# Ledger of designs, part 236: peptides against a protein of PDB entry 3S8F

Target 1, 157 residues: chain A of PDB entry 3S8F
Amino acid sequence: VLTLFVAVPSLMTAFTVAASLEFAGRLRGGRGLFGWIRALPWDNPAFVAPVLGLLGFIPGGAGGIVNASFTLDYVVHNTAWVPGHFHLQVASLVTLTAMGSLYWLLPNLTGKPISDAQRRLGLAVVWLWFLGMMIMAVGLHWAGLLNVPRRAYIAQV
Target 2, 166 residues: chain B of PDB entry 3S8F
Amino acid sequence: DEHKAHKAILAYEKGWLAFSLAMLFVFIALIAYTLATHTAGVIPAGKLERVDPTTVRQEGPWADPAQAVVQTGPNQYTVYVLAFAFGYQPNPIEVPQGAEIVFKITSPDVIHGFHVEGTNINVEVLPGEVSTVRYTFKRPGEYRIICNQYCGLGHQNMFGTIVVKE

## One batch from the design tools (peptide; made by RFdiffusion4, then SolubleMPNN)

Design b2_p23_8_s2 (from b2_p23_8, 15 letters changed)
Fold by OpenDDE base, seed 2:
Parts: sequence; C-alpha cells; structure tokens
Structure b2_p23_8_s2 (fold): chain B 157 residues (1-157), chain C 166 residues (1-166), chain A 23 residues (1-23)
Amino acid sequence: as target 1 above (157 residues)
Amino acid sequence: as target 2 above (166 residues)
Amino acid sequence: IDGVLAFMLGLAATLLAAFLLVA
C-alpha cells in the first residue's frame, strides 16, 4: 500500500530527471524528438553509469508495484522474482550510481584527470555491468514467474 | 539566460509528466490484464489463527505427527504441519489424490517457508501464527516442500515430502 | 504472468537496443 502511494511521486521525480537530460542534450546541440539523447556525453563513464542505473530502475520500479500488489505478490513472493527486483534496484541503480560518482569524484580528489585508457575501461565496465545485470535480472524474474523459489539452491520446474 | 533555461526545463517537464502519467496507466492496465486473464490459483486465506509456539509441540493438533492428517469430510482433509529447524512434520505427508486438503502450518521456533514444488502453495510460516492453505492435488506422486525463508545453518537442507496416493 | 513477462521482455529489448545504439 505504501509503495503504491509513493509510486506517483517517484515517477514524477524520475521523469523530471529525464526532462533534465533532455534539456542537457538539447543544450549540447541535440534536436528533434530523440536527437537530444545522442547529444548527451556518452563518452563519460561518470554520466553513463548513473543513466544506465536509472534505466535499470525502470523495470525494477514496475516490479515494485507488482510486489506491492496483493494478488500479484502471492505469485512472486519468495521466488526468484524478488532477487531479480533487488538486482535492478540495488545492483543496478545504486551500484552504477556509485560507480559514476567515483568516476567523477576520484579525479577531483586527486587532482589528476583520468586517462583516455581509463575512460574507455570505465565505459566498458559500466556497460558490461549493465548488460550482465539486465540478463541476470530478466532471468531471475522469469524464473520467479515459473515459481523458482528464493533462498533455495534447487527447484523442480 | 538562467531564467530562460528554467522556463525551458519546465516546458520539457510538463511533457515528461504527461508521459509519466501515461506510463502509470500502462502499468495499471498490465496489472489489470494479468489479473483478468490469469487466475494464478490464489488460495483464500482463512481466519487469522494464533497458537503458542512454546507449547505447540506438546499439545494440540501439531503435537503428534501420526495424527496430523485428519479427515474432516468426504474427500476432505486437514493436515497439521509443523515447520521447524530443520524440517517438516509429518514427513512424509500422505494425502489422497483429488481430495481437498487444508494445510494448517505453524512453527515452534523461527520463521520458515512452506513452498510445495509443482504447486502454487507458497507461504511463510510464522511462530505464533497458523498459515492456512487449501489445495487439491490432481496428480499422484511426490511433491517436495522447500523452505524459502532463511532459518539458520540447516536452511538449505530443510525439505519435506507430500506423497499423493491414487 | 504472460503480460508481465512480455512487458519485461519488451523493456529488456528496449534497453538492449539502447545499449547497441550508444555502444
């Protein structure tokens, strides 16, 4: 119930962030309905990481609504669905945001900019992390819908 | 310039808010569709029943595993199951095929899970509370009970068996 | 369940597509 009550404000906040991204992209020369996306600094892991985290948070948020739904929660509760949800919310959003923060913070703290090699490596890490997390999360959600139990190493499905 | 930027942000925000609302309705519609097209075998919960976990092993319907399966009517049974660290009793639980089974599950110690593989039976078992699950086994065979709530060092090996006889 | 699954798969596909576009 509480989750559903905060769903609307959370969505508003999320899409406000999206609006900010659109504005930023347009300031960077992006035009049209989607051209602003390409104009965003996708070459910066400090930007890419939290954005990918936000993207992962979208299906996770939808899952949160499912988990908070009485009837649907009966289906997914204590199944692999739940850890799938967690990995989207924590291991994607929180972790990627932390990674992004580090890519910004460390150069500022040390006074040394990251090298091009480090930048490229950072991009690779973030994208691979996101990809792997999405695959795992989809798998866990799927398994959960098939009634694979949480906190069990074996299942009869 | 800054003021102009703020105004521009607000303009985009309005569009995204509209999209947000639309997406919300999509989510609601998906939930509604799922509920309408899938029964998911939701088992009606019985009345909230309390029990003393400190005495449940010594007295009452959970005390004797040999008397745990009670016929309550024609092709109707109540099974009093105890989930404990680390197993279930009775074990195995023997029930007839096609019978309506009411499981009354409680715990004498900590929170456990009661997840029956091959079925939609999946409930948490809390000490002091009785979980009630109604199910009819249509197919004979063995159904494994899995604990899906961490309950200690033996959690991963906490299994039971329901034997459905023809 | 099928609807939810389809939705998730759609989201996954969208995210993957986004990845491929910016990678």
Scores: peptide ipSAE 0.022, ipTM 0.699, DockQ to the pose 0.053
Fold by OpenDDE base, seed 1:
Structure b2_p23_8_s2 (fold): chain B 157 residues (1-157), chain C 166 residues (1-166), chain A 23 residues (1-23)
Amino acid sequence: as target 1 above (157 residues)
Amino acid sequence: as target 2 above (166 residues)
Amino acid sequence: IDGVLAFMLGLAATLLAAFLLVA
């Protein structure tokens, strides 16, 4: 039970970031309960990528709590559930954040802004990556709940 | 300007922190609910039992596969299983339907997995430790044992069989 | 090949195909 308190700092950090996004959106003219979301710079892949990473990290974090539970871990441990969790945490948040950072870093290092074509392609890449990652992650979690073992080429179902 | 911005940021942070704490309690509640409603599906591990992995093949209850299945009471059995590179002993494991089976699993070499298809039996097997799992097979037939922990070059071929007899 | 494995392989193939078409 006490192990679950490890989640507190992570949740606090996550929601502080969300607060910062809300503040930024409102500064950009967003109003209402959800209007601030629309006001965020969704035309910038350097912004979109890490935000999508954060969205993937939410269910991953919830899964982390499950995995850390000594009782629920009996159900999911060493099943396809675990790779599903990792793909949300590493291949979603970390990877998308790195991708987003690249879209910021390269223009600054070269002193040249990205072209409109590059910007649009960048947006397509990060959105497609996110979508594919979510599909795969859901599949892995689903398989894990069906008791498909990790590190095996066979399954029960 | 800086002061106003700071106050605004703090207000948003406080709100989201409160939400964060609320979500934490929701997750804890969900775990508690799951445990309360699905207790039958959880097989607790036994007490920590230690063995010497260097002698477990030569001495003790794991040494002879022919004596691995021990009747401990009416309709109760203990099965001493070795997980090794790369297989299980005994293989097959023969047990009667409807009997309470206590698996005592250890390894003489490296960490292995013990995942029985069609069951909720899924444990890691550590050298020097004995994994204890209690299970009752309700249906006769063959159940495949799968190693789900990487244990070397032959890991992908490491399988066993439990035969449940009527 | 079990149903779940087939499903996962299908997803992998689909994603790979999509990637190659967009790349």
Scores: peptide ipSAE 0.015, ipTM 0.738, DockQ to the pose 0.022
Fold by OpenDDE base, seed 4:
Structure b2_p23_8_s2 (fold): chain B 157 residues (1-157), chain C 166 residues (1-166), chain A 23 residues (1-23)
Amino acid sequence: as target 1 above (157 residues)
Amino acid sequence: as target 2 above (166 residues)
Amino acid sequence: IDGVLAFMLGLAATLLAAFLLVA
């Protein structure tokens, strides 16, 4: 139970970011409970990528709590669940944040803005990456719950 | 204005912090529910049992594979298992169907996995520590033990067998 | 485990809904 308190600062940080997003959306004219989401700059891959990373991080974070639970870890430990968790945390959040950072950094370093075609391509890349990552992550978590082992070339299921 | 922005963000933070706390309670509730409904075969963490990995092969209950299966009651057994690079002993492990089996597993060398296919037995095995798992095999047959913790070049070939007899 | 599965499915559904809303 005490281990679960580790989730508190993580959740606080995550939802502080969410608060910043809500603020930004409302500044951009979004209203209501969800209208601020639509008002965010979804046309900018530098924004979309890290946000999608955050979205992938949500189930990953939930999985982190599961992994930190003594009783639940018994079920999922060293199964495909674990790499599923890692892919959400690293290959989703970190990777997409890196992609987003690239879309921001390169134009600033070169002094040349990205073309509209590059922008659209960037959006396609990050959305497809996110979708693929979510499919893979769901599969890995599901396989893990079915007792498919980690670090083994064979599985019962 | 940085101050104005911070003040505005702070207003939203209160709501999101409340949400975060709510989610924390949801997770705790989920864990509690799972614990309450799915506790079969789970042995709570107790006092850590330690062994000397340098002598575990020479003396003690793990030293002789022929004496690894010990009947402790009419339908109860303790099985002393070594996970090592790269296999298990005894191999095969022979146990009766329907008996309550307590596995006492340790390692003389490095960390290994002990994953029994077709069961919920899945633990890491640490040198110097004894892993205890309780299980009852309801179906006769062979159950494969696989190492799911990387332990070296032979990791992928590290298998054992539990034979459950009628 | 049933609860965990349900929770995961719920999260997946929520994310999908969010995707459809924003896409």
Scores: peptide ipSAE 0.029, ipTM 0.724, DockQ to the pose 0.054
Fold by OpenDDE base, seed 3:
Structure b2_p23_8_s2 (fold): chain B 157 residues (1-157), chain C 166 residues (1-166), chain A 23 residues (1-23)
Amino acid sequence: as target 1 above (157 residues)
Amino acid sequence: as target 2 above (166 residues)
Amino acid sequence: IDGVLAFMLGLAATLLAAFLLVA
């Protein structure tokens, strides 16, 4: 139980980011409980990518708590659950943040804005990446709960 | 107005901080629920038992595969298993159906996995330490042992078999 | 397995719907 208190600073940080997003959305004209979400710059892949990464990090973070739990770790350790967790954390948050960073960095470094076609392609890439990661992660977590082993090419189920 | 913006940010932060604390308690509650309802099959860690990995193949209960299965009581057995690069010893492991089996597993070389399909047996095997797992096979048949910890070039082919006899 | 598939499809549909709403 004491170990779970380590999550407090992380949660505070995560939800502070959410607060920042809400503030930004409201500054952009969003109103109400959910209107601020729609007001965020969803047309910019440099914004969408890291936000999707954050969304993927939510279940991944929850899984992190599970993995850190002594008794629950016994159930999931060295099963497909662990790769599922990794793909949410590394292949979602980190990778999408990197992608988003590129969509911001390259235009700024070169001084050349991305074309509308490139922007749309970028949006497609990050959304498809996120969707694929979520589907795969769900599958891996599910397989893990069914005791499919990690680092093996075969499974009984 | 920077001051106005700052106050607004603080208000949002306070709300989200409260939410974060609430979520923390939700997670704790969910973990508690899971533990209360789904931990009947969890095998507790045994006492730390150590062995010399450099001599475990030469002397002691792991040295002779033919003597690996030891009856310790009525319908009770201890099985001394070596996980090594790249296999298990003995192989197959033959045990009776319905018997209480205590697996004593160690490694002479590197860290391996001991994952028995169709069971909740899933442990890492460390050189110099003895992993102890207690299990009763209710169904006869063959149970595959899989190494789920990377142990070298032959890791993917490292399998064993437990044969449960009627 | 059917439940898992249904969940995955539901997740995909939800994400697609969310995308269409905010894009």
Scores: peptide ipSAE 0.018, ipTM 0.731, DockQ to the pose 0.038

Design b2_p23_8_s3 (from b2_p23_8, 16 letters changed)
Fold by OpenDDE base, seed 2:
Structure b2_p23_8_s3 (fold): chain B 157 residues (1-157), chain C 166 residues (1-166), chain A 23 residues (1-23)
Amino acid sequence: as target 1 above (157 residues)
Amino acid sequence: as target 2 above (166 residues)
Amino acid sequence: IEGVLAFMEGLRATLLEAFLLVY
């Protein structure tokens, strides 16, 4: 029940962010249903990081609903599924958002823009981070469905 | 023109909000469905029960491991299990194959887990609360109990065994 | 509605089946 109460405003926020992204993309010349996505500044790690975080949040949020569902929770509770959920929520969404914020904050604090090399490195970092988190999360969710317990180093599988 | 931009923003926001609301209904429906249905496996055998964790070791059905397995009917047993730092009692738990087993699990100290490998038994055990799980072992053998809730320095070594007899 | 229910059932069944692969 509590999950639903938090889910409503969270989803509203998420989709309003998506709306903002669409608007931004269209302002940048994107057209059509999906052209605005391509028009977004994918060359900026300050943008890419939080967006990737949001992408990770989608399955993570869905997992939250699963965890809050009685019948499904019987399957996943205290299994590796839960760490998988956390990695999507914290290690992906929160962490990548923080990274993105840092890429914005540091130039503003120092008064110096990031170099092209720093920009490229930043892009590599956030994409690799996202990839790693997705691999880990998928693995943990899979293991969880196989009833691998969390907080234990042994399992029959 | 700021006015044009504002109107455009509103249009997109409305669309995405509509989508958001639709998705909310989907999720609510999903939750409702899960509430209305049951998965195969562990069935709660009782209502929420409370126990005094400070006395559970001294008196009551959990006090004597030798008396922990109680036959309650033909091919029906209740097993009173303590999860503690760092182990389970009784250990091993001996039950017959094919019998309906009701586990009554509690803790005298901190929160523990009760995860039986090879089964879908997986519950948290809270001091002052009795966890009830009903299960029937179809196959004889040994089933390991694992603590899947961090409970201290010895958590990783906290194991028990259920021996299912033919 | 039927489609939604079917989706939900599919999800439930998939999760359960995955779980029951081992246990």
Scores: peptide ipSAE 0.000, ipTM 0.695, DockQ to the pose 0.075; fails the geometry check
Fold by OpenDDE base, seed 3:
Structure b2_p23_8_s3 (fold): chain B 157 residues (1-157), chain C 166 residues (1-166), chain A 23 residues (1-23)
Amino acid sequence: as target 1 above (157 residues)
Amino acid sequence: as target 2 above (166 residues)
Amino acid sequence: IEGVLAFMEGLRATLLEAFLLVY
């Protein structure tokens, strides 16, 4: 009970970030229930990367609650489910945030803005990374539910 | 206008906080659904049973692989299994089809996994602790035991076999 | 639901095979 209760502050924090994004989008001219999303700077890889990371973090966070549940952990523990989870948490959120940080940091360190070509390449990289990560994560989670073992090169199914 | 901006921020925060709470309930519901659909055959945890890993190979029920399978009742057996670097003992484990098998698993060295393919048997094996798993094999054949906890250089090759006889 | 499950199974199987190939 106490362990799962930790999810409450975490969710509050996560959705506060979402609130900040909504506010930012509305400041940029977005209107309506979803118009603010379109108004966000999706042409900037420094923005897109961490946002995609956050999107990946949503199912990962839900999985975290599952993994922290004693009864449910019995089902998923040391199966492909676990690497599916942390790939969403680390290889998606953390990695994409790092990637996004680079797109901000490099121009500042070099004193030169990124070229349009570099910007487009950056966008391609983060979107492809996210897509690949989501595909892999879905597969790993599903495999885990089918009792595919973690840390093994062989499986019956 | 800072005041208007502040009010707007508060409104958004309140909305998302409400959404957060709603999602919490959704997640609880999803957990319940997952339990209902994917937790068939949960093995209840027994009482904590300890063993000395330094002597488990020399004395006690794990010491002799030939005596590892013990009939405890009609159609009921206890199997004392050692998971070690890098294998299982006994290997193969031979048990009758339809019998209730209680696996008592421990390790003399490091933490190992005991994952039996085709079953829901999946436990970690800790030195100094006895893992207890109860299972009834309904189908005859060979079931592979896989170590799913990293245990050293030979981890990837650590396999065992359970042979279920008709 | 059945379609989703079938898709997921297909994805799982494909990914598993891919992982085994590169192991």
Scores: peptide ipSAE 0.020, ipTM 0.736, DockQ to the pose 0.039
Fold by OpenDDE base, seed 4:
Structure b2_p23_8_s3 (fold): chain B 157 residues (1-157), chain C 166 residues (1-166), chain A 23 residues (1-23)
Amino acid sequence: as target 1 above (157 residues)
Amino acid sequence: as target 2 above (166 residues)
Amino acid sequence: IEGVLAFMEGLRATLLEAFLLVY
């Protein structure tokens, strides 16, 4: 049960980031309960990428709690569930954050702003990556629940 | 207007904290429900038991595969299983249908997995520790044991068999 | 919950079909 305390700092970080996003959206003119979301810079891949990473991180975090559960871990441990979990955490959040960072960093380092075409392509890449990762992650979690083993080329299903 | 901004942030934090907690509880509930309705439940593990991996093959209940299956009571058995590079012993493991089987699994070498296909038995096997799993086989037949923890070059071929007799 | 399961099944079926087309 003590392991579940790891969820506390994660939650704190999550709502702090979310709060920051809301604040930013409201500063950009968004109003109401959800209007601030639309006000965020969705045309910038440097923004969209890490945000999509965060969205993938939410169910991944929930899965982390499951993985840390003494009882539930007996069901999901070393099944396809685990790869599903870290693909949300690493291949989604970390990777998309890295992508977003590059979309900001490279133009600044080179002194050359990205073209509109590059921006649009970047958006497409980020969204497609997110979509693919969500599909794969859902599939892996699903397979894990069906007791598909990790690190095996065969399965009962 | 920094004070106002700070106050707003605090309000947002409270709101998002509540939302986050609610959402997490929903996810946990959904997962729990799914597991409860679509699985046989969690197999309880025994207390942490230690064993010397360097001598487990020479002495003790794991030393003789022919004596690995021990009847402990009416329709109750304990099976002492070794997971090693690269297989299981005894192999096959023969148990009667409908009996309560307590598997006590350990390793003399490296970490292995013990995943019984067709069941929810799935544990890691650590040298120096004994993994305990209780299960009752309702269906007769053969159940494949799969190693789901990478253990070396022969990992992919590391299989065992449980034969459940009528 | 049933909806989630249905979604997962649908996804599984779709992915399987896609795989079989390529395999």
Scores: peptide ipSAE 0.023, ipTM 0.719, DockQ to the pose 0.038
Fold by OpenDDE base, seed 5:
Structure b2_p23_8_s3 (fold): chain B 157 residues (1-157), chain C 166 residues (1-166), chain A 23 residues (1-23)
Amino acid sequence: as target 1 above (157 residues)
Amino acid sequence: as target 2 above (166 residues)
Amino acid sequence: IEGVLAFMEGLRATLLEAFLLVY
């Protein structure tokens, strides 16, 4: 029940952020239904990282609702599904947000801007992390649906 | 300019909020749909039953592993299982094929898991509470019981066996 | 569930291909 209560404001917040991004993209010259997305600063790892985190958080949030459902939780509880959910929430959203924050914080703390090479490397790292996490998360969720147990080194599949 | 921007932001926010609410209902609908169409194999939780974990080993239906399997009717059995650090009793659990088995599972010590491979039996076992699961084994053979809730240093080695006889 | 699994497999494969393409 608590999770479901939290889900509502979380969704509202998420889509409010999306609204802000849309507005920003349109201010940057983006037009049309999706043109604003392309207009966002995808060349900045400090931007890309948390956005990718948010994208990963979407299925994770949906999974949270599933996990909070009595009937659906019976299927997924204490299976590899749960670690999959955690990795979407913590290792994707939180971690990528932290990574993005560092790309902003460190230059500001040191007073030294990042080089172009560092920027490109940062983008590579963020995208690599995201893709890896998505693959891992999908695998864990899949394994969970196949009744692979959590906290066990063996599986029936 | 700031006022215009603010108004524009509000318009976008309203749209996205509406979308958010719509998505919420979609998720709820999907959950409801899943429940309506895919619940046939779900084992419902039993009624809340309490036991004293400090005496469950000494008295009551869990006290004697040799008497843990009780026939309650034609082709119906109740199995009183203890999950403890670190194993299960009785072990093995012997039940006939095709019989309706009601597992009554509790713990004398800490929280454990009761996950039976090859089945949809997957419950947590709490000291002081009785977990009830109803299942019918259609195939004979051995089914491994796995503890999927961390219960201490021996957790990874905590296994049991259900033997389904023809 | 089978449909979900199929979807997830497709997603996994797509993500893997994308990964291998980029990295």
Scores: peptide ipSAE 0.022, ipTM 0.708, DockQ to the pose 0.041

